# Ledger of designs, part 154: peptides against a protein of PDB entry 3B8E

Target 1, 230 residues: chain A of PDB entry 3B8E
Amino acid sequence: PFLIFIIANIPLPLGTVTILCIDLGTDMVPAISLAYEQAESDIMKRQPRNPKTDKLVNEQLISMAYGQIGMIQALGGFFTYFVILAENGFLPIHLLGLRVNWDDRWINDVEDSYGQQWTYEQRKIVEFTCHTPFFVTIVVVQWADLVICKTRRNSVFQQGMKNKILIFGLFEETALAAFLSYCPGMGVALRMYPLKPTWWFCAFPYSLLIFVYDEVRKLIIRRRPGGWVE

## One batch from the design tools (peptide; made by RFdiffusion4, then SolubleMPNN)

Design b2_p22_5_s2 (from b2_p22_5, 18 letters changed)
Fold by OpenDDE base, seed 3:
Structure b2_p22_5_s2 (fold): chain B 230 residues (1-230), chain A 22 residues (1-22)
Amino acid sequence: as target 1 above (230 residues)
Amino acid sequence: LIEEARERALRLLEEAEKLINS
């Protein structure tokens, strides 16, 4: 999000403090939960692998986790961001390069896509209105991510939800998202304005997409062991 | 190493935010 903010010169989609809350608050407990996840029955049955080939498999897993799933998460957040700004009169194309004027306190006549002029204060309200649903979108997408990361090959339906620490992590993420979204003062402290409950559902298609993607991936791995998808 | 890199990136982002808000 921050890289796109700098590169595309768009209004800030997600505050850095909010990013820190995600990385330290929402990701830490889930990451610990995955470390305590029971090994897949297939992994425990496998003979010790050659360390050279295992490194390649690990690099592929890391690439999938941080590259593919992370990209889908970012796309989900940006989708929510663009929807909110479009509802307020700023079409996605109009946002490109707008940051310089958007963040300038002395420019009080920034035009939207319809020629409406926005004061600095009005623009910042809209920007901060985007931060909360962007954050919530990431959290909701992380629900699917955490569930799918439990196993490399087995379906979630086969492995089940036996890890209590993972369930706790999901609860913590949800509770933190609710706290940051609805607690008074978060708009001032974290630049996160209150979220309408309907925006929680905006992320569900992306969570479903990640879930379906991973289930298909795992299905391919089961059918073609040792393939490039592994 | 990835976690350390992530922490460094986060610190840089925090510093950048302080500069932008100053």
Scores: peptide ipSAE 0.006, ipTM 0.261, DockQ to the pose 0.030; fails the geometry check
Fold by OpenDDE base, seed 1:
Structure b2_p22_5_s2 (fold): chain B 230 residues (1-230), chain A 22 residues (1-22)
Amino acid sequence: as target 1 above (230 residues)
Amino acid sequence: LIEEARERALRLLEEAEKLINS
């Protein structure tokens, strides 16, 4: 997010504090949950044909899969960001290069896509209004990510939600998202203004996309054992 | 008064961000 902020010169989509909340708050319990996930039966039955090459290939494939999921997460966040800003009068194309004027506190007449002038304070409020739903989007997408990471080859429908720690992780990250989204003072404390409950659903297409992506991947793995998508 | 409070809050947030990003 920060790289895109710099490259595209758009208003900051996700604040540093929000990033920290994701990395430390949202990702921690899910990561722990995955650590305690019971090994998939097929993983335990796998015998490496060539321990050196197969391990390396597997690590590369895992890294690639996580990289792809991370890209989908980022896309989901940016989608939510652009939707919110568009709802507030800033179309995506108008945001390009706007950062300099956006962040200038001495400019109080920044125009949106419809010619509405925005004070610095108003701009920052809408910017901070984006931080929370971006965070929430990441959380919602992480639901799918966490669930799909539970298994390597089996469908979620086959493996089920047996890990209580996983369920707790999902609850915790959701509770954190709700706290950050609706607790008074978060706008001042964390630059996370309250969001409409409808914004929780904005991420669902991307959560579903990750889910479908992984299910398709797993289906391919099951049909083509030892394939490059494994 | 609300606007002044908002301005103050925003300034504080900016300072906090500078500290976090330092």
Scores: peptide ipSAE 0.000, ipTM 0.249, DockQ to the pose 0.020; fails the geometry check
Fold by OpenDDE base, seed 4:
Structure b2_p22_5_s2 (fold): chain B 230 residues (1-230), chain A 22 residues (1-22)
Amino acid sequence: as target 1 above (230 residues)
Amino acid sequence: LIEEARERALRLLEEAEKLINS
């Protein structure tokens, strides 16, 4: 997300506080949950073929998979960001390079895609309105990520939801998202303005995409053991 | 490397936020 912010020079899509909340709140519990995840019976039963080559390949594949999931998460967040800004008159193309003028408090006539002028205060309200939905989008996408990360080879349907810590992580992320979205004063304190309940659904297609992607990946691994996708 | 990049990104965001608030 931050790289795209720098490269595209768009208004800040996600505040530092929200990033910290993601890092500490949504990534830490998953990491703990994975540490306590019971190893897939298949992983434990697989005799290490060539432990040196298989470990390297497996690490590369894991890294690639997490990288791909992270990209999908970022895309989900940015999608929500662009939708909100578009609803407020800023089309995605118009946002490119707009950051400099957007963040300038002395420019009170920044035009949107329809020629409407926005004051600095109005722009900041819209920006902060994006922070909460972006965060919530990441959380909702992370639900799918958490669910898929519990297994390497087996589908979610085969392994089931046995990890209580994983389930706790899902609730914790959701509770944190709800707290940050709806608690009075969060707009002032954390620059996270209240979220319309409808925005919770904006991320669902991306969560589904991650889920489908991982299930397809796992299916390919199961059908082609030792393939490049494994 | 990813974690280091992440930390750098976070620092840059914090600096950017300070500049905006400033």
Scores: peptide ipSAE 0.007, ipTM 0.266, DockQ to the pose 0.028; fails the geometry check
Fold by OpenDDE base, seed 5:
Structure b2_p22_5_s2 (fold): chain B 230 residues (1-230), chain A 22 residues (1-22)
Amino acid sequence: as target 1 above (230 residues)
Amino acid sequence: LIEEARERALRLLEEAEKLINS
């Protein structure tokens, strides 16, 4: 997100506080849940045929898969960001290069795609309105990520959701998202303005995409053991 | 104490943002 912000010179899609909440609030409990699930997952059960080469290859493949999932998460967040800004009059093309004027406190007449002028304060409200939905999008996509991380080979339907810590992690991150989105004063304190409940659903297609992607991947692995997709 | 810590953290973040944007 930050790299795209710099390269495209768009208004900031995700604030520092939001990033911190993701890293400390939403990722830690899931990571713990995954540590407990390693005993139940097939990730550790597959003994390497060659301890030197197969472990390294598996680690690289895991890292690449998580990288791909992270890219889908980022795309979901940016989609939500662009939709919100478009609903407020800023089309995606118009946002390119707009950051300089957007962040300038002395410019109070930044025009949107429809010629409406926005004050600095109004622009910052819209920007901060994007931070919360971006965060929530990440959380919703993380639901799918957590579920698919239970196993490397088996379908979620085959393995089931037996880990109570995983379930707790899902509730914790959702509760945190709800707290940050709807608690009074979060807009002032954390620059996370309240989220309309409808925006929670904007992430669902991406969550489903991750789920489908992983199920297809796992299906390929089951049909072709030792493939590059593993 | 948590609220004070939060306020301190927020101030630090604001200062950091000011430094990054300077």
Scores: peptide ipSAE 0.000, ipTM 0.262, DockQ to the pose 0.029

Design b2_p22_5_s3 (from b2_p22_5, 19 letters changed)
Fold by OpenDDE base, seed 1:
Structure b2_p22_5_s3 (fold): chain B 230 residues (1-230), chain A 22 residues (1-22)
Amino acid sequence: as target 1 above (230 residues)
Amino acid sequence: EIEEAEKRALELLKKALELINK
């Protein structure tokens, strides 16, 4: 998100505080949940054929999978960001290169895509209004990530939601997202203005995409053991 | 190939955004 912010020179989609909340608040419980996840019976039953090669391959595959999931998360966040800004009159194309003027407190006549002038304060409110939905989008997408990371080969439907820690992690993430979204003062404290409940659903397509992606991946792995998709 | 797939995904996203803006 921050790299795209710099490269595209767009208004800040996600504040530093929200990033920290994601990294420390949202990712911590999931990581713990995964650490306590019961090893797939298949992982435990498979003797490493070649410990050095299999470990390296597994690490590469894990890193690739997390990289892909992270990309989908970022895309989901940016989608939500662009939708919110578009609803406020700033079309995605108009946002390109707008950062310099957007962040200048002395410019109070920044025009949106419809010619409406926005004061610095108004722009910052809209910017901060994007932070919460971006965060929530990441949380919702992480629900899928947590569930899919529970298993390497088994379908989510096969493994089920047996891990109480995972369920707790999902609850904690949701509670944190709700707290940050609806608690008074978050706009001032964290630059996260209240979120309309409807914005929670904007992330669902991306969550579903992750589920579909992972299920397809797992299906391919099951059908072609030892394939490059593993 | 992954980078190309990511690039294609980004292009698709751009096209989708263009369609939404139409």
Scores: peptide ipSAE 0.000, ipTM 0.224, DockQ to the pose 0.019
Fold by OpenDDE base, seed 3:
Structure b2_p22_5_s3 (fold): chain B 230 residues (1-230), chain A 22 residues (1-22)
Amino acid sequence: as target 1 above (230 residues)
Amino acid sequence: EIEEAEKRALELLKKALELINK
């Protein structure tokens, strides 16, 4: 999100502090939880791999899969961002290159897509209104990501939700999201204004998309062992 | 002032995490 902010010169969709909260608060505990995940039922049944040839291909495929999931997460966040700005009169195309004028305190007549003029204070309120739902969208998408990363080959329905640490990680990131979204003072401290409960549901289609994508990927791996998707 | 607010927010977050881990 920060890279797109710089490259596209759009208003900041997610604050730097909020990004740090994601990296340290919502990603770390889930990552640890995955380290304690039970081995897949078939891992110990696999023949020993050639460590020189098979590792490199596997690491590349895993990195590509995680990269794709990360892109879907970012798209989910940006979708929420663009919806909120569009509801406030700023269409996505109008946001391109707008950052310079948006962040200028002396420009109090920035026009939206409908010709309405926005003061600096009004613009910052709208910007900070986007931060919270963007963050929450990432957390909700991470629910699916955490669940799908639990297994490499087996369906989540086959492996089950037996890892208590994973469940704790899901609870922790959700509790953190709720705290940052609704605790008084977060608007001033973190530039995260209060979130309407309805915005939690905006991320669900993306969570479902990631879940379906991974289940399809795993299904392909099961049907075609040793394929390029493995 | 922003850096101090960030530090306070991080401290609050750490305290919250400690409370959850207890």
Scores: peptide ipSAE 0.000, ipTM 0.263, DockQ to the pose 0.042
Fold by OpenDDE base, seed 2:
Structure b2_p22_5_s3 (fold): chain B 230 residues (1-230), chain A 22 residues (1-22)
Amino acid sequence: as target 1 above (230 residues)
Amino acid sequence: EIEEAEKRALELLKKALELINK
């Protein structure tokens, strides 16, 4: 989020403190839960050929899984961010390079994509309105990503939800998201304004798309082992 | 090929994040 903020010069989609809450509060428990996930039946049936090489391969696979989750989370968050700003009159193309004027308190006539002028206070309200949905979107995307990443080849329906720690992690993330979204004072402390319940569903189509995509990918891998889809 | 592309993308992202955190 911060990288895209600097490179694209767009309004800040997520506050630094909120990013820290995601990294320490939202990502840590799921990461621990994945460490206790039951090994995939296909992996367990393979005798370790070489403990050193197999450990390196497993570490690479885990690193790729965590990195992929982070990428998908960021994409989901940015999707929600652009939807909210577009609904408020700021199309994605118009946001490019707008940061300098957006953050300037002395410029009270920043135009949106439709020529409407926005005061500094109005712009900051819209910016802070994006922070909470961005965070919630990450949590909702994590629900799907954590479930799909527990297996590489097997369907979620085949392996099921046997890891109680993973299930607990999903509930904890949801509780944290609810706390940060609705607890009084979070708007001042974290620049996270209260979330309308409808925004919880904004990420669901995206999470469903990822879930379906991953299930299709896994189905192809099962039908064509060693294919380019791996 | 997709896994290799994902790995390369992740490595690039890690490098970018390291540059930002410096």
Scores: peptide ipSAE 0.000, ipTM 0.254, DockQ to the pose 0.021; fails the geometry check
Fold by OpenDDE base, seed 5:
Structure b2_p22_5_s3 (fold): chain B 230 residues (1-230), chain A 22 residues (1-22)
Amino acid sequence: as target 1 above (230 residues)
Amino acid sequence: EIEEAEKRALELLKKALELINK
């Protein structure tokens, strides 16, 4: 997100606080859940396969999967960001290069795509209105990530959702997202303005996309063991 | 103002994490 912000010179889609909330709040429980499942899978996979080659393949698979999933998460966040700004009169094309004028406190007449002038305060309200939905989008997408990470090769439907740590992770992320989105004073304290409940659904297509992508990937791995996807 | 907001955010996050870890 930050790289696109610099390259495109768009208004800041995700604040420092939201980044910290993601890193500390949403990523910790998933990481623990994954560590437990990896340990459990490694205990079950203790067939004496060559420990060097199997570890390297697993690390590469994990890194590739997380990289791809992270890209889909970022796309989901940016989609939500662009939709919110478009609803407020700023079309995506108009946002390109707008950052300099957007962040200038002395410019109170920044025009939107429809010729409406926005004060610095109004622009910052809209910017901060994007932070919470971006965060929530990441959380909703992470639901799919947690579910798909439970299985390396098996479908989620085959292994089931009996992992208490996974359920706890989903609950924790959702509770944190709800707290940051709806707790009074978060707009002032964290620059995270309250989220309309409808925005939670904007991330669902991306969560579904991740789920479908991973199920297809796992299906390919099961049908073609040792293929380029491994 | 940003630094104060970040500090408050970190304190809130710390409290939230402490509540989750209990």
Scores: peptide ipSAE 0.000, ipTM 0.271, DockQ to the pose 0.038

Design b2_p22_5_s4 (from b2_p22_5, 18 letters changed)
Fold by OpenDDE base, seed 5:
Structure b2_p22_5_s4 (fold): chain B 230 residues (1-230), chain A 22 residues (1-22)
Amino acid sequence: as target 1 above (230 residues)
Amino acid sequence: LVEEAEKRALELLEKALELINS
């Protein structure tokens, strides 16, 4: 998120508070839940043929898969951000390079894509309105991540939803997202303005994409054991 | 306070970028 913010000079899509809530609130409990997930029967049964090379390759492939999932999460957040700004009159192309004028408190006539002028206060409300749905998008996408990370090889349909700690983690992150999105005063205290409930659904296509991607990946691994996709 | 912290963080990032580009 920050790299695109810096490179494109767009209004800030994700605030510091939302980042802290992701890192400390939404990722920690799920990570613990995965540590208690039943070890894949296949990981324990396959002795590495070469303990040094096979472990290193597997770690690299896991790191790459998580990196790809993280990119899809970021894309989902940015999609929601751009849709909200477009609905408020700021098309994506117009946001490029706009940050300097956007963040200037003395400029009260920043024009949108349709020639409407926005005061500093008005455009900051829109910016902070984007922080909430970006966060919510990450949470909804993390649902898919948590579900798919139960196993590296087996389908979610085979493993099932047996881990109560994982279910608790999903509930916690969702409850946190709802609290930050709808609790009175969060707009003033955390600069997270309330979001229409319909915006929660904007993340679902990306969550589904991650789920399908990982199921296809796992299917390929099962059909071609020892392939580069492991 | 959060706005000031964000502003300071952005200023630090800008300074860091200037240092990297220098």
Scores: peptide ipSAE 0.000, ipTM 0.249, DockQ to the pose 0.016
Fold by OpenDDE base, seed 3:
Structure b2_p22_5_s4 (fold): chain B 230 residues (1-230), chain A 22 residues (1-22)
Amino acid sequence: as target 1 above (230 residues)
Amino acid sequence: LVEEAEKRALELLEKALELINS
C-alpha cells in the first residue's frame, strides 16, 4: 500500500500505524500457528528423491503461490479503497497524481470527478475513512489465507480445522479488527474512523477468491503430481 | 520466546504511539 502511495501519488490508502498493527497483531500469531501446523502426512512420508533439487523447486513454487496470494490480498484492499473514494466523488483515474494537492493544507478547493470542491479537512476525513475498511479487508482476506496455508495438497475440507493455534489466530485478528474499527478514539489516535458493519462483507468475495484459487491449485496438484503448480 | 517477542513488540508499539501523540 505505501509503495503504491509513493509511486502513483494517490491519497494514502493505509496508514503506517495500521500497517504496524497488521505486521505485529494480525500476522505474527498466524505465522506461529503455521509453524506448529503438522506437515501433511504425505509430505512427511515422501522421502525427497533428490533433497537438493526437489526442495529448491518446492520452495520456489511455494514462494510464488504466496506471492500470488499477497497480490490478491493487496487488490482486495485497493478495491475497497477505490470504492469508498468513488462513493465520495473521486473516481480512480482522478486519484493519480492527486496526492500533492491532497496533502496541501493551503489548497482548499481540490475538485473531485464531478467538480465538487473539497477542503483539506474534508479530504482528510475521506482519507481516514478509507483506512479502517482497508485494514478490515486485509484481515478478512487473511482468514482465507490462513486456512489455505494449513495444507499444500489436501483440501481444507479433508484436513479440517484441528490446529487450535490457527483458530486462536483467526479470533485474535478478528478481535483486533473489531477493536480498531469500533473503539472510541481510534479515529484520532490511529487515523482509523469507525467502520460501517456492512464493509466487513465487502471483503468476502476476495476471501472466497483466494479460497477457490487455492482449492483449484491443490486439485491440479492432486491430479498432476510433480507439475509446475506444486 | 514468542510471548517475550510479542511483549517487546507491544512495548515498542506503545512507545511509538506515545511519540506520535507527543
Scores: peptide ipSAE 0.000, ipTM 0.267, DockQ to the pose 0.054
Fold by OpenDDE base, seed 4:
Structure b2_p22_5_s4 (fold): chain B 230 residues (1-230), chain A 22 residues (1-22)
Amino acid sequence: as target 1 above (230 residues)
Amino acid sequence: LVEEAEKRALELLEKALELINS
């Protein structure tokens, strides 16, 4: 997300606090879940015939899979961001390069895509309105990722302990999202304005995309055992 | 396949943005 913000020079889609909440709140539990999954897989896997190659392949595959899922998550967040800004008169094309003027408090006549002028305060309200939905979108997309990880055929029967950590992670992320979205004072303290319930649904297409992606990946792995997608 | 999936995801995003802008 932050890389696209720098490259596209768009208004900040995620506040620093929101990023920290994602990194600390939403990424830690999945990382712990993965660490436990690896530990449990290392305990339950009979020594791979070639421990070095099989570990390297598995680590590369996991890293690629999570990298891909992370990219889809970022796309979901950016989608929500662009939707909100478009609803407020800022089309995606118009946002390109707008950051400098957007963040300048002395420019009170930034035009939207329809020629409406926006004061600095109005722009910041819209920006902060994007932060919470972006965060919630990431959380909802992470639900899909976590559920997909749970539905791996070979591990489902063995994942008794992993399921508890996964479920706890889902609850923690959801509780954090609800707290940040609806707790009084979060708009001032964290620059996260209350989320309309409708914005929770903006993430669902991307959650579905992740599900489809993972099912396709699993299908490819099943059809080509020993392929690079394993 | 990953690059293709990312490309398709971007294309879907662009189409969705076009639909919102219409």
Scores: peptide ipSAE 0.000, ipTM 0.221, DockQ to the pose 0.023
Fold by OpenDDE base, seed 1:
Structure b2_p22_5_s4 (fold): chain B 230 residues (1-230), chain A 22 residues (1-22)
Amino acid sequence: as target 1 above (230 residues)
Amino acid sequence: LVEEAEKRALELLEKALELINS
């Protein structure tokens, strides 16, 4: 996300605080839950036939899968960002290269795609209005990721405690998202303005896309064991 | 490669948004 901000010179889609909330708040508990799940699964896994190659392959596969999921998460966030800005009069094409003028406090006549002039304060409100939905989008997309990760391991019912940790992680990230979105003062404190409840649903198509993507990936892996999609 | 993929993904999103706005 931040790389695209730099490359495209768009208004900041995801604030530093929001990034920290994602990395530390939303990703930590799911990551811990997955780490515990992996550790327990590794204890139950029979020794790989070739520990070195199978471990390397598995690490590469996991890294690729997480990288792909991360890209889809970023796409979901950016979609939400562009939708919000478009609803406020800034079309995606207009945002390209706009950052310099957007961030300039002395320019109070930045035009939107419809010729409306925006003050610096108004622009920053809109920017900060994007941060919360971006965060929420990531959280909702992470729900799908966690569900997908759960479905990869057929032993959902056998991992009752891990399921509780996953469920707890989902509740924690959702509660954090709700807190950041609706708690008074978060706009001032964290530059995360209150989110309209409708924005929670904006992420759902992307959660579905991740789900479909992973199911398709799994289907391809099952049909072509050892393929590059692994 | 990741940056290129992100860029292409952004371009695709922009095209998708253009299609939605059209």
Scores: peptide ipSAE 0.006, ipTM 0.236, DockQ to the pose 0.020

